Peptides against a protein of PDB entry 3H8D. Designs and how they scored, part 1

Every score and structure here is a prediction.

Target 1, 122 residues: chain A of PDB entry 3H8D
Amino acid sequence: DMKRQQRFFRIPFIRPADQYKDPQNKKKGWWYAHFDGPWIARQMELHPDKPPILLVAGKDDMEMCELNLEETGLTRKRGAEILPRQFEEIWERCGGIQYLQSAIESRQARPTYATAMLQNLL
Positions, changes and structure headers below are counted from each chain's first letter, unless a header gives other numbers.
Peptide ipSAE is a variant of ipSAE made for these designs: the mean of its two directions, with the distance scale d0 fixed at 1.0 Angstrom where the peptide's residues are scored. Compare it only between designs on the same protein; published cut-offs may not carry over.
The geometry check fails a fold that doesn't show the stated peptide or that is severely misdrawn somewhere.

## One batch from the design tools (peptide; aimed at target 1 L67 L74 K77)

Design b1_p8_1 (made by RFdiffusion4)
Pose (drawn by RFdiffusion4):
Structure b1_p8_1 (pose): chain A 119 residues (1-119), chain B 122 residues (1-122), chain P 8 residues (1-8)
Amino acid sequence: KRQQRFFRIPFIRPADQYKDPQNKKKGWWYAHFDGPWIARQMELHPDKPPILLVAGKDDMEMCELNLEETGLTRKRGAEILPRQFEEIWERCGGIQYLQSAIESRQARPTYATAMLQNL
Amino acid sequence: as target 1 above (122 residues)
Amino acid sequence: KLWERLLS
């Protein structure tokens, strides 16, 4: 029913902007958009646990801008293939995280919940 | 979900003569494919030593890869799949829009998602 | 939020 689009933004801690390149610890921010709305958000951090977020339970913590208002489709190198998102998501325990949210009635139905519920 | 049937692939390559040269002397080229479902709709090659090759379905059937998407194994090759924009950016810089527009005008281009996309643009 | 900084 809707186009699935995935984005990735590598980042460094604000405190690392003016250190030498070898001292800049990298992280990655990810988003899965189910149409204009974000279904899953994922953050890999060099200094704390991975942040996994799903539509519904985590609306308050997730990016609140829809796809057009982010400008992500306009940023070079930002968009990634579905597998590039799914591989990282699975290695972070994302399947169990989304499943747990589904069973406890905390998950908003999206293409992502439909995929887990099907298989 | 005609857009979901669209799949794009890129294979960097070098000539055999450059196989054992230093990495800085390996003149790379790139082969690209746009699959409209099981069949290749556009094929593109950037070469280090000759003009770019642009091929469209219908007009260029003899020159294009004859295998369908499953027969190629490309969906199973690590790093081969690219986003539509990664294909389109190169296709445009090679004169691919003019090449596809001409094939459409000469009626040689077989209707595909690519011809449908160029027509919606015009 | 991190997204606010990244999208700025």

Design b1_p8_1_s1 (made by RFdiffusion4, then SolubleMPNN; from b1_p8_1 with K1S E4D)
Fold by OpenDDE base, seed 4:
Structure b1_p8_1_s1 (fold): chain B 122 residues (1-122), chain C 122 residues (1-122), chain A 8 residues (1-8)
Amino acid sequence: as target 1 above (122 residues)
Amino acid sequence: as target 1 above (122 residues)
Amino acid sequence: SLWDRLLS
């Protein structure tokens, strides 16, 4: 149902290997999520030392957040929620459009708001 | 420092693919963590449809919880904390001893309480 | 999962 609220979140993470390092040496990654209603539709991970990871519902379920939005506590985490464009800009730059498109074409993607929007874009 | 408190946790998770399914069809996995003081030392994932995943600090940092113990909120999550043996029993059955041993021998494992205990065991 | 904890 396209009536579901689309919400986007971003949180930083530090690699365990950097946990004992001084703050200046703790390279932060970034975890992004797009929730289509209560369920995750897209996930994205930016790392300081490896390529971005793109994940889409249906295809990458085992690698994605399995909690529903409410369970994540993200809605209650100050500063976690971001604007749609703040997600999409990174998604686009990371090749997310092509990634999702390929997932759709391979019949791996679960229909989400994101898949619908992509279909409208193309 | 071996003086750090060793704490163990277990939480269930449901695959995203099962999120829309009725509860009876939501196959639960289990996420296990061993925290050596504030930092994770071992992580273990039981899945209903794939082999257990074993992870040890140093080797598998990118796949492990990057939050310190306090940040995880696990200490505040009712029913999450388990007894050491409840972790170790599963760890042993999953081949964790061999996994950690191999990680030590390959110089991939970060020294933790777990590595020290293994060295004492052998 | 790992990310579940990151979200906490």
Scores: peptide ipSAE 0.189, ipTM 0.602, DockQ to the pose 0.384
OpenDDE base, seeds 1, 2, 3, 5: peptide ipSAE 0.127, 0.186, 0.126, 0.124; ipTM 0.347, 0.610, 0.492, 0.347

Design b1_p8_1_s2 (made by RFdiffusion4, then SolubleMPNN; from b1_p8_1, 3 letters changed)
Fold by OpenDDE base, seed 2:
Parts: structure tokens; sequence; C-alpha cells
Structure b1_p8_1_s2 (fold): chain B 122 residues (1-122), chain C 122 residues (1-122), chain A 8 residues (1-8)
């Protein structure tokens, strides 16, 4: 159902190895999520010292958020929700379009709003 | 500082692939955490369809909770906190003692309350 | 972990 609300979220994280370091040494990463209705469609992680992690539903389920949107509490976390373009801009910069396309072509991707939009774009 | 408070938590999770399945098909896993003061010392995950995941500080930092205890909100989540033995019983059943010992021997483990207790036990 | 990110 493409009528589902698309919602995007971003939260910072600190690498576990940096947890107890001085603040200046705690390099902050960013965790992003795209929820297609209650279910996650895309996830990405920006790291201070390694390549971005891109994840798409179907292919990367085991590495993605297993909670539905309400269970995450993200909708209640002040400052967590971001605009679609704020997600997409980073997604594009990280090669997300190609990543999702590859997942679709390999039949690994579960159909989501994201896959549908990509199919419309290509 | 071995005077740090040791606190243990457990929360259920559903596999991402099962998110949108019927309730009967949503096999629930369990996520466990041991916090040595504000910092995680051990983590484990019980899965309905794969071996338990055991994680120890130092070795598995990148796969473990990166939030300090207060940041997790676990202390505020009703029903999340468990007794030490409730954690340890599962830890032992999952081979956690051997796992941690191996991490210590390989010099991968960061010293924690858990490593100290193991050293006292062996 | 994903959990800690979501719980934060």
Amino acid sequence: as target 1 above (122 residues)
Amino acid sequence: as target 1 above (122 residues)
Amino acid sequence: SLWDRLLA
C-alpha cells in the first residue's frame, strides 16, 4: 500500500569503543532509518572512520532495525524525525540508489516504497 | 573500579523478517545486556532460529550496544531489568564463560567486572 | 547495536 506514511529518522551514535573516551575523542556517527508505514524500508549508518553502511529491506533484514516504528519510540524522540530529502540526500551521496537497484536486480529487495520510487525513477 | 553497580537487562525483539508476519509467526528473540557501571560489559542475543550471539566488551565493541546505560533508557523501561543470575544462567547455557575466557586469552577482551569475576573463578 | 540506537 503506497498510501502508507513515509517517515524518516536520524539519531547520533558513538562507537562502542569510544564510549568511555573523552568527549573530544568520541566521534559521532549517524543512524538513519526510513519507515514505510510501520515497517523499515531502508537504513544507513554514517561512521566517522569507515564507509557508510547501507541496508535495504528484504536483503538486509538481519542487520536492520527489527522494531516496528511505534516500538522504536522514534516518533516520540525529539529531534529524531527528519525530512524525506534530508534522508535522500545522504542516501544518494552514499550510493544508496545503486545499492537498492542492485538489491532489486538480484531479487533480494523486498518491495517497499523505496523500491517503487526507484522503479519509477529508472 | 569494581565498586561499579552491575545491572542486567533483557528485552524481547522480533526478527526483522518477521515484522509484518502474523503474530503466531513472529518468533521472539531476546536481547540481554550486562552493564558494568555506565558501560556495557556483555551482550547476548537469543534467536529463535540461529545460535545465540555472545558479545564481550573490547572484542565485540562494534557489534554491541554503543550507548551508555543512561542513554539506553533501560533503567526506565518497565520489566527490562533482570537479576544477575537471570543473566548468568543464560550466559552459562550459551557458553558465555568459554567465550569470554577465549576473548581474555586472545587479549581481545577489555577488562570489566565480567573479566574480573572470571579470573576469580578460574 | 541497533537496539541501543533505537533505545537512545
Scores: peptide ipSAE 0.167, ipTM 0.595, DockQ to the pose 0.369
OpenDDE base, seeds 1, 3, 4, 5: peptide ipSAE 0.112, 0.117, 0.148, 0.152; ipTM 0.506, 0.506, 0.551, 0.604; seeds 4, 5 fail the geometry check

Design b1_p8_1_s3 (made by RFdiffusion4, then SolubleMPNN; from b1_p8_1, 4 letters changed)
Fold by OpenDDE base, seed 5:
Structure b1_p8_1_s3 (fold): chain B 122 residues (1-122), chain C 122 residues (1-122), chain A 8 residues (1-8)
Amino acid sequence: as target 1 above (122 residues)
Amino acid sequence: as target 1 above (122 residues)
Amino acid sequence: SLSDRLLA
């Protein structure tokens, strides 16, 4: 059987409070997603003025993107798809390894490519 | 055990005959590589004035890059690494599926991630 | 939500 594709995406977002400000005063955040096949496995949000948000499937389903990959249209959005390492480098810097590990240990994490890779790494 | 990383790279090249011409008269080709872990699995060359060159491990070893991934320095070259689909789309358009399939059928292809994926696809 | 903005 074929292995599921691991696909990663990044898009900028503007804070609601900044949406109608001059471009120079709009602080950009970044939204990151890891899709394991059609289903999201990890999500990450970088903010200009608060700590990063890390989210993993199973634990954080209600706060993560609820659309499957095709429904998002991300595959059709120019410049949205990124390399795996472009996601992982930020994930690691934000403490994502520890976050996912804790979710596994507490039995909150849904099995994904990400959980499998982590368990192979440790 | 961890799965081998599949990494893809693209760099431009200038024909030897055009190296000393004015930039406007230098026709660019493109060199593509697929590395399955440290070892090259597929190579592709797009030329401005001749048919594409397709190369697969096992069959075309003598014409492919002889350096392992770390030796190439490609991982450290800004802008060289590309998404899998950026490679695959061109590979498919150039007849790469048929080329690799024929290499498998003739028993010339070395087993790689690429051969495994193709056999799952067919 | 961001998901609503992404909806195709």
Scores: peptide ipSAE 0.046, ipTM 0.485, DockQ to the pose 0.432
OpenDDE base, seeds 1, 2, 3, 4: peptide ipSAE 0.023, 0.044, 0.045, 0.066; ipTM 0.356, 0.517, 0.508, 0.607; seed 4 fails the geometry check

Design b1_p8_2 (made by RFdiffusion4; failed a check: a repeat of another design)
Pose (drawn by RFdiffusion4):
Formats: C-alpha cells, structure tokens, sequence
Structure b1_p8_2 (pose): chain A 119 residues (1-119), chain B 122 residues (1-122), chain P 8 residues (1-8)
C-alpha cells in the first residue's frame, strides 16, 4: 500500500567535532519510512546501548517529521537498501524488540509489524 | 507496487590486462542493469577505454544480457544491488534520457517501467 | 534529540 524507504546518517558525538580524526568515534542513525511516516528508528552509538524505536510505543522518542519534511530524499548518500537496514536491525535484537511491542499492544501497525506477524 | 518490481544492479569491473597491476593502475569500469520484474529494461556500461554502452529493451535485445533476474543470481550477490538514483544519475550523464526518448519516438523501445517513467515526466 | 542535530 505504501513505499518503504530506508535512510542512514553516520554521525560523531558533538564533543568530538574538534579532536583529531582518530579520536572521532562514529555512530549510525537509521530510519525506516512506511510511506510518509517513520515505522522504525535505530541508533548505533559508540558509547551506549543501541537505541531501537518503533512507531506507537516510541512516538515521543522518534523523529517526528514525516519523510518530505526531513529532506532525506534530497541528501546524497543518505538512502540505503532494505537489507542494509534489516541486517543491522536484526543484530541489535530488533526482531524481539518489535515482537515484544506487538504482544504488549504497544506497536502501531506498519509494514514492519505486518512482516513480523506474517512469518 | 510497479515500483517494487524495479531492481537495479551495478558490477564494477576491470579489463583482464589490468588484473595484476598496481591498484592505482587498475582502470575500472561499471556495468549496470535495471530489471523491470524478471526482465532487463535498461543496461548500461561505463568503460575505461571506449564509449559508454546504453541499451534498452526492444531496440537492443540482441546486445543485452539474455538472463532473467533469478537466472543471474544478482539478488544474491553482496553489494551488487543499488538504489534507483544510483542508476539514474549515471544513465542521465551518459545521455540515457535522449537515448530512451529516441527509441520511444521510433517506437523501438518496448514498453517498460522505464518508458512509463519517462512519459510521466514529459 | 539526535535527529534534530542530524537534520539541522
């Protein structure tokens, strides 16, 4: 029913902007858009646990801008294939995280919940 | 979900003559494919030593890869799949829009998602 | 939020 689009933004800590390149610890921010709305958000950090977020339970913590208002489709190198998102998501325990949110009635139905519920 | 049937692939390559040369002397080229479901709709090659090759379905059937998407194994090759824009950027810089527009005007281009996309643009 | 910094 809707186009699935995935984005990745590598980032460094604000405190690392003016250190030498070897001292800049990298992280990665990810988003899965189910149409204009974000279904899943994932953050890999060099200094704390991975942040896994799903539509519904985590609306307050997730990016609140829809796809057009982010400008992500306009940023070079930002969009990634579905597998590039799914591989990282699975290695973070994302399948169990989304499943737990589904069973406890905290998950908003999206293409992502439909995929986990099907298989 | 015609868009979901669209799949794009890129294979970097080198000539055999450059196989054992230093990495800086390996003149790379790129082969590209746009699959409209099971069939190649557009094929594109950037070569280090000759003009770019642009091929469209219908007009260029003899020159294009004859295998369908499953027969190629490309969906199973790591790093081969690319986003539509990665194909389109190169296709445009090669004159691919003019090449596809001409094939449509000469009615040589078989209707595909690619011809449908160019027509919606015009 | 991190997204606010990344998208600014």
Amino acid sequence: KRQQRFFRIPFIRPADQYKDPQNKKKGWWYAHFDGPWIARQMELHPDKPPILLVAGKDDMEMCELNLEETGLTRKRGAEILPRQFEEIWERCGGIQYLQSAIESRQARPTYATAMLQNL
Amino acid sequence: as target 1 above (122 residues)
Amino acid sequence: KLWERLLS

Design b1_p8_2_s1 (made by RFdiffusion4, then SolubleMPNN; from b1_p8_2, 3 letters changed)
Fold by OpenDDE base, seed 4:
Structure b1_p8_2_s1 (fold): chain B 122 residues (1-122), chain C 122 residues (1-122), chain A 8 residues (1-8)
Amino acid sequence: as target 1 above (122 residues)
Amino acid sequence: as target 1 above (122 residues)
Amino acid sequence: KLWDLLLA
């Protein structure tokens, strides 16, 4: 069997509070996802006014996308898919390595491509 | 100008942790939304294993649907739209009246159809 | 669930 494809996505979002505001006042957040095959491995949210949110499968399942990759429609959403590095750069800058590491160490993380890669990195 | 239409929706969700499990092990949650015209007024989430989550616009914007009604596609999703009472019954049972009331009193709630109705009720 | 809608 083939290894699962790693795919990364990014889409903007506007907070509900800003939804009805004039465009200039709609502060855009950014939602990132890493899918390890059909299943999400990592999720990340950048906000204009609060710290980034980092989420890893196993630990943060309740906060993460519950749809599989195909169900998300992300693969069909123009401009949504990004390069691995486009995800990883933000992930790294947001402390994702440490976050995932801690999740592994606390036995909260579900094994994913991401956990494996981290283990290889360290 | 006409009053905004109040529309209510319900869709199931499966927790990410259950996504890859056998169907019998996929515990279904339920997501409810009340849209006051194009904008969400209330959101409610029923979970199989944790207390209901109640959310009201203004207070809980960061946790609520950020898409306007049209963007959600809910109006086009077969079976998603429910009757007002189908929402309200759950809302009431979940303590939504008190929750919204508290949000109003704390000046956290954004005025919506829901806040107005509550004020009329009390 | 929110994100499900965002992804729609």
Scores: peptide ipSAE 0.176, ipTM 0.611, DockQ to the pose 0.393
OpenDDE base, seeds 1, 2, 3, 5: peptide ipSAE 0.148, 0.185, 0.144, 0.156; ipTM 0.345, 0.603, 0.494, 0.619; seeds 2, 5 fail the geometry check

Design b1_p8_2_s2 (made by RFdiffusion4, then SolubleMPNN; from b1_p8_2 with E4D S8A)
Fold by OpenDDE base, seed 1:
Structure b1_p8_2_s2 (fold): chain B 122 residues (1-122), chain C 122 residues (1-122), chain A 8 residues (1-8)
Amino acid sequence: as target 1 above (122 residues)
Amino acid sequence: as target 1 above (122 residues)
Amino acid sequence: KLWDRLLA
């Protein structure tokens, strides 16, 4: 839906295993989210020591944020919001195009802005 | 998500074929919607001369309302909002339990309040 | 979930 605002967010996290280590020994991960209006469409996690995790609405709902955008407080967190390309660049590098495409083909993906854009691209 | 408000709506419609007929010859249908927060979870259409249409999020997105609740204006339409049981009674009579169950089992249904409640029932 | 910690 073109009426829904597309918003992207990124926040850092520290692994539980590193939480109490010295700062120099804390490996930082990144949590990414794409919100299509109030609901998440894509989620992505960059980890320092394992493959990235890619998640798409419909397919991966149980692993994704169940909160609406307002409930997350992300809009009020300074520095959390990022530009679309800042999300998409990482998404593409992590194989997100193929992942989402596969989810669409298997009829697992919920229609979102992301699915529509991918279909326009292909 | 228990934090999301469950709201139900019903509006009448007249078939295109009857639109210009005399009032006594216009057969009324009913459009029903269940919104789980801002997004539709279930849609149901009662027709005077054909079987009811049942639709569930994830499976039937292309046939369901793509507008969020606020965009629909339903909250501002007098008499549109109905009680949960007023929706559920019709849903059950139309075979909605079986329809949603099948959609869950086939992994076509998007998780919603409706899917969660059904799983609690079974 | 990891994001629970991030969003809390």
Scores: peptide ipSAE 0.146, ipTM 0.334, DockQ to the pose 0.831
OpenDDE base, seeds 2, 3, 4, 5: peptide ipSAE 0.169, 0.144, 0.174, 0.156; ipTM 0.602, 0.521, 0.610, 0.597; seeds 2, 4, 5 fail the geometry check

Design b1_p8_2_s3 (made by RFdiffusion4, then SolubleMPNN; from b1_p8_2, 3 letters changed)
Fold by OpenDDE base, seed 3:
Structure b1_p8_2_s3 (fold): chain B 122 residues (1-122), chain C 122 residues (1-122), chain A 8 residues (1-8)
Amino acid sequence: as target 1 above (122 residues)
Amino acid sequence: as target 1 above (122 residues)
Amino acid sequence: KLWDELLA
């Protein structure tokens, strides 16, 4: 079977409520994405003062990026692309394995590279 | 089929002949490696004053790293791991596609992730 | 959607 390119990205963000605050009062978050070929497979958001947000394709499409990889411009954004492990380390710490597993078991997850990898691990 | 982790590394080196020269006279090269799971699939060496060296598993085993990935310690070396594209861009520029293709056609290449990807491309 | 602002 054809193997799609797996690519990972991270960008910082300031919450809308903090956008116009003084720098010391702007709480920085981090937005992460895993693209399985052109399509997003996983999304994750780290926050300084609330639980991480974990999202998987199929289950959370309405909350995830709708753009394909090329449309995002992430590949052209300097410093945005990260190593696979840089994504996975955070994903694991945030309970991503269990989150994706539950999505598979409930038949909410769209098959992706991520679901295939988890099925191989279990 | 089980999917192995693809990991890429780059480290600088000084040629043995230049090792004890003054810094301005030490010509820096670059050593690249692609590991298909624990095993090396491709190796590449850039030099300032000679053609790049391209090596593929099966064909060039005697010239390539004999250690598995864990034995190399590359995963623990800060700054050594690179993005897949950082390897592939150089590989392509150096004629790696043709080199690997020739190794496949001559039946010298050991099957790896790299050979599979090339076979999908052609 | 936070990503709308991030990707804008």
Scores: peptide ipSAE 0.103, ipTM 0.535, DockQ to the pose 0.894
OpenDDE base, seeds 1, 2, 4, 5: peptide ipSAE 0.075, 0.071, 0.070, 0.068; ipTM 0.299, 0.534, 0.534, 0.552

Design b1_p8_2_s4 (made by RFdiffusion4, then SolubleMPNN; from b1_p8_2, 3 letters changed)
Fold by OpenDDE base, seed 2:
Parts: structure tokens; sequence; C-alpha cells
Structure b1_p8_2_s4 (fold): chain B 122 residues (1-122), chain C 122 residues (1-122), chain A 8 residues (1-8)
């Protein structure tokens, strides 16, 4: 159902190895999520010292958020929700379009709003 | 500082692939955490369809909770906190003692309350 | 972990 609300979220994280370091040494990463209705469609992680992690539903389920949107509490976390373009801009910069396309072509991707939009774009 | 408070938590999770399945098909896993003061010392995950995941500080930092205890909100989540033995019983059943010992021997483990207790036990 | 990110 493409009528589902698309919602995007971003939260910072600190690498576990940096947890107890001085603040200046705690390099902050960013965790992003795209929820297609209650279910996650895309996830990405920006790291201070390694390549971005891109994840798409179907292919990367085991590495993605297993909670539905309400269970995450993200909708209640002040400052967590971001605009679609704020997600997409980073997604594009990280090669997300190609990543999702590859997942679709390999039949690994579960159909989501994201896959549908990509199919419309290509 | 071995005077740090040791606190243990457990929360259920559903596999991402099962998110949108019927309730009967949503096999629930369990996520466990041991916090040595504000910092995680051990983590484990019980899965309905794969071996338990055991994680120890130092070795598995990148796969473990990166939030300090207060940041997790676990202390505020009703029903999340468990007794030490409730954690340890599962830890032992999952081979956690051997796992941690191996991490210590390989010099991968960061010293924690858990490593100290193991050293006292062996 | 994903959990800690979501719980934060």
Amino acid sequence: as target 1 above (122 residues)
Amino acid sequence: as target 1 above (122 residues)
Amino acid sequence: SLWDRLLA
C-alpha cells in the first residue's frame, strides 16, 4: 500500500569503543532509518572512520532495525524525525540508489516504497 | 573500579523478517545486556532460529550496544531489568564463560567486572 | 547495536 506514511529518522551514535573516551575523542556517527508505514524500508549508518553502511529491506533484514516504528519510540524522540530529502540526500551521496537497484536486480529487495520510487525513477 | 553497580537487562525483539508476519509467526528473540557501571560489559542475543550471539566488551565493541546505560533508557523501561543470575544462567547455557575466557586469552577482551569475576573463578 | 540506537 503506497498510501502508507513515509517517515524518516536520524539519531547520533558513538562507537562502542569510544564510549568511555573523552568527549573530544568520541566521534559521532549517524543512524538513519526510513519507515514505510510501520515497517523499515531502508537504513544507513554514517561512521566517522569507515564507509557508510547501507541496508535495504528484504536483503538486509538481519542487520536492520527489527522494531516496528511505534516500538522504536522514534516518533516520540525529539529531534529524531527528519525530512524525506534530508534522508535522500545522504542516501544518494552514499550510493544508496545503486545499492537498492542492485538489491532489486538480484531479487533480494523486498518491495517497499523505496523500491517503487526507484522503479519509477529508472 | 569494581565498586561499579552491575545491572542486567533483557528485552524481547522480533526478527526483522518477521515484522509484518502474523503474530503466531513472529518468533521472539531476546536481547540481554550486562552493564558494568555506565558501560556495557556483555551482550547476548537469543534467536529463535540461529545460535545465540555472545558479545564481550573490547572484542565485540562494534557489534554491541554503543550507548551508555543512561542513554539506553533501560533503567526506565518497565520489566527490562533482570537479576544477575537471570543473566548468568543464560550466559552459562550459551557458553558465555568459554567465550569470554577465549576473548581474555586472545587479549581481545577489555577488562570489566565480567573479566574480573572470571579470573576469580578460574 | 541497533537496539541501543533505537533505545537512545
Scores: peptide ipSAE 0.167, ipTM 0.595, DockQ to the pose 0.366
OpenDDE base, seeds 1, 3, 4, 5: peptide ipSAE 0.112, 0.117, 0.148, 0.152; ipTM 0.506, 0.506, 0.551, 0.604; seeds 4, 5 fail the geometry check

Design b1_p8_3 (made by RFdiffusion4)
Pose (drawn by RFdiffusion4):
Structure b1_p8_3 (pose): chain A 119 residues (1-119), chain B 122 residues (1-122), chain P 8 residues (1-8)
Amino acid sequence: KRQQRFFRIPFIRPADQYKDPQNKKKGWWYAHFDGPWIARQMELHPDKPPILLVAGKDDMEMCELNLEETGLTRKRGAEILPRQFEEIWERCGGIQYLQSAIESRQARPTYATAMLQNL
Amino acid sequence: as target 1 above (122 residues)
Amino acid sequence: KAWERYLE
C-alpha cells in the first residue's frame, strides 16, 4: 500500500566536535518510513544501550516529522537499503522489541508489524 | 507496487591486466543493472579505457546480460544491490536519458518501468 | 530532541 524507505545518519556526540579525529566516537541513527510516516527508529550509541523505537508506544520519543518535512530524500548518502536497516535492527533485539509491543497492544499497525505477524 | 519490482545492482571491476598491480594502479570500472521484475530493463558499464556502454531492453537485447534476476544470484551477492538514485545519477551523466528517449522515439525500446518513468517525466 | 540534531 505504501513505499518503504530507510535512512541512516552517522553521528558524533556534541561534546566531541572539537577533539582530534581519533577521539570522536561514532554512532548511527536509523529510520524506517512506512509511506510518509516513521514506523521504526533505531539509534546505535557508543556510550549507552541501543535505542529501539516503534510507532505507537514510542511516538513521543521518535522523530515527529513526516518523510517530506525531514528532507532525508534530499541528503546524499542518507538512504539505505531495507537489509541494511533490518540487519542492525535484528542484532539489537528489534524483533523481540516489536513483538513485545504488539502483544501488549502498544504497537501501531505498520508494514513492520505486518511483517512480524505474518512470519 | 511496480516500484517494488525495480531492483538495481552495481559490480565494481578491474581488467585482468591490473589484477596484481598496486591498489593505486588498479583502474576500476563499474557494471550496473536495472531489473524490472525478472528482466533487465537497463544495463550500464563505466570502463577505465573506453567509452561507457549504455543498453536498453528491446533495442539492445543481443548485447545485454541474458540471465534473469534469480539466475544471476545478484540478490544474494553482498554489497551488489544499490538504490535507484545510485543507478540514475550515473545513467544521467552518461547521457542515458537521451539514449532512452531516442530508443523510445525510434520505438526500439521495449516498454518497461524505465520507459514508463521517462514518459511520466515528459 | 536528539533527532533534531541528527537532521541537521

Design b1_p8_3_s1 (made by RFdiffusion4, then SolubleMPNN; from b1_p8_3, 4 letters changed)
Fold by OpenDDE base, seed 5:
Structure b1_p8_3_s1 (fold): chain B 122 residues (1-122), chain C 122 residues (1-122), chain A 8 residues (1-8)
Amino acid sequence: as target 1 above (122 residues)
Amino acid sequence: as target 1 above (122 residues)
Amino acid sequence: SRWDRVLE
């Protein structure tokens, strides 16, 4: 069977509180997604005024995007798709390796491409 | 063991004959590369004035880039790395599926990620 | 979905 495609996306978001402010006062955050085939494996949020949020499938399902890849429309959004390294570089910088490792050790992580790669790395 | 990274690159090239002409007379071609880990798996060339060139590892080694990925410097060249679909869309349009299939059938293709994916598709 | 706002 064909291997699942690993696809990564990034989109800007504006905080709800800033949504109706003047442009100069609308601080942008960044929403990142890693899809292992149709299903999300990791989500990451960079905020202008608070710590980054790291989320992994199995542990953080209630806080993550519940849509499958096709439902998100990300594949049709120009400029949304990014290179794997563009995701991983930020993930690593934010402590994602340790976060996912802890989720694996606590048996909270759903097996994904991300968990498999980490297990090969460690 | 960790899976080999599939990475794709695209760079423009100028024909030797146009190299010293005025900019308006320098017709650009495009050079594409698919690396299966450190080793090239596919190469593709789009030319302004002749048919596209499709090359697959094993069959066309003498005509393909002989450098490993690190040696090419492509990973350090801004804008060179492209998304998988940006390669595959052109590959498919140029008849790459049939070309690689024929190379497999004739036992000329070296096994790569590309050959494996095609064998799963057919 | 609440994510529609983010994904718009």
Scores: peptide ipSAE 0.184, ipTM 0.562, DockQ to the pose 0.766
OpenDDE base, seeds 1, 2, 3, 4: peptide ipSAE 0.184, 0.181, 0.177, 0.157; ipTM 0.569, 0.597, 0.564, 0.578

Design b1_p8_3_s2 (made by RFdiffusion4, then SolubleMPNN; from b1_p8_3, 4 letters changed)
Fold by OpenDDE base, seed 2:
Structure b1_p8_3_s2 (fold): chain B 122 residues (1-122), chain C 122 residues (1-122), chain A 8 residues (1-8)
Amino acid sequence: as target 1 above (122 residues)
Amino acid sequence: as target 1 above (122 residues)
Amino acid sequence: SRWDRLLE
């Protein structure tokens, strides 16, 4: 449904092993989410020392945030919401287009705004 | 075309009459734009001492920014880009839904992402 | 939720 609002969020995380280290020794990662209305459509994780994690609804539900948008509190977290392009830029750099395309082709992706946009692009 | 990126911007302006006054006497207005791909779809102006101005593509072309997005330089202006909701919140408060609806009904609105979304909403 | 740690 095209009336659903597309919203994007980014929050930092510190690895558990680094949580008690000096600030200079805390390597920051980043957690990204794309919500298609109330439900997550894509998730992405940037890590300081391992490859990015890309996740798409339908395929990776068990690895993705299971909370609806309201339950996350992200809309009330100062600095969490980002522009669509801030998500997409990283998504694209990390091979997200190919990842989602493969999920669509394998029929593992749940239809979302993201799948629809990709289908329009290709 | 649903592949077009929807981008929103806000910049302050000072009234010409206030430009040389002391900072405390400069009443700030706000200029808003919604771009549907390269072209402006909606424009809005908040003024300190008069009603908001609402403008929609097709109807108000001559009163709206005539530059395409790239020509504006807005994408390179720090702090100019805003979230969709930051635009829509003000748009709604100012009666933008009714304004755009009337433009659609009178066949004055050019089809844009905004007109499509409104048609899906109503 | 296991996400509370990140979302708090």
Scores: peptide ipSAE 0.169, ipTM 0.595, DockQ to the pose 0.762
OpenDDE base, seeds 1, 3, 4, 5: peptide ipSAE 0.159, 0.157, 0.168, 0.167; ipTM 0.575, 0.575, 0.592, 0.565

Design b1_p8_3_s3 (made by RFdiffusion4, then SolubleMPNN; from b1_p8_3, 4 letters changed)
Fold by OpenDDE base, seed 2:
Structure b1_p8_3_s3 (fold): chain B 122 residues (1-122), chain C 122 residues (1-122), chain A 8 residues (1-8)
Amino acid sequence: as target 1 above (122 residues)
Amino acid sequence: as target 1 above (122 residues)
Amino acid sequence: SEWDRVLE
C-alpha cells in the first residue's frame, strides 16, 4: 500500500513594492507549504503588513501552488525544508485548525493527510 | 484512515570508557531513530571506533529502543529531531537499503513505513 | 507560473 511522504517547506519573499529598495527596507514575508505526496495540501503566507493567508486543498486550489512537489524545486533549495512542527506551530497560531475544520464542514476540503489528522484530533 | 507520522531523531552519546575523560578526549558517537507513528522502525548507531550498527523493526527488536516515542522524550529534547533526509543520507551511506532489503527477503522485517518505501523503490 | 517568482 502507498505511503505518501509529508514534507513541509518555508521560503521568504519580498513584496513587489519593496523589490528595489535597500535591503534594510525590504520587509520579508514567509511562504509555507505542506505537500502530501506530490501535491500541496496546505499553504500559508505570513505578511509584514496584513493578516496571514491560510489555504487548503480543494477549497483554495486557485490561490495555491499548482505545481507538484518536484516542479517547485523546493526539495533542492537549501534550507527550504522544515520539520512538521515548524509548520504546525505557525499554522495553529494563525487559526489553521479552525480554517481547515470549516472547509471540511462545508465540504470544500479535498481529503488529504491534513484532513485525516484533524479528524483524528476531533 | 490512520496516517502515522514519520519522525526522525539524532542524539550524541559518549562511550562509557570516555565518560570521565576531558571533553576533548571524549569520542562522540551518534544514535539515530526513525519512528513510524509511536514505534521505532529503524535505528542506527555511528561509532568512532567500530562499524555502524543498523537495526530494523522485527529483526532487531531486542537491540532496538523498546520505548514508544512519547516515552523516549525525544520530541521534547531540543535539537534531537531531524529531517527525513538527514536520516536517510546516513542510512544509505551505511548500507541501510541493503540491510532492510535483506531483512524483508528473509521475512524478518516487520512491515513499517520503511519497508513500504523500499518496496516502492525496488 | 506566478509561483516561479516566489519559488525562484
Scores: peptide ipSAE 0.141, ipTM 0.551, DockQ to the pose 0.785
OpenDDE base, seeds 1, 3, 4, 5: peptide ipSAE 0.131, 0.132, 0.078, 0.123; ipTM 0.547, 0.520, 0.555, 0.499; seed 4 fails the geometry check

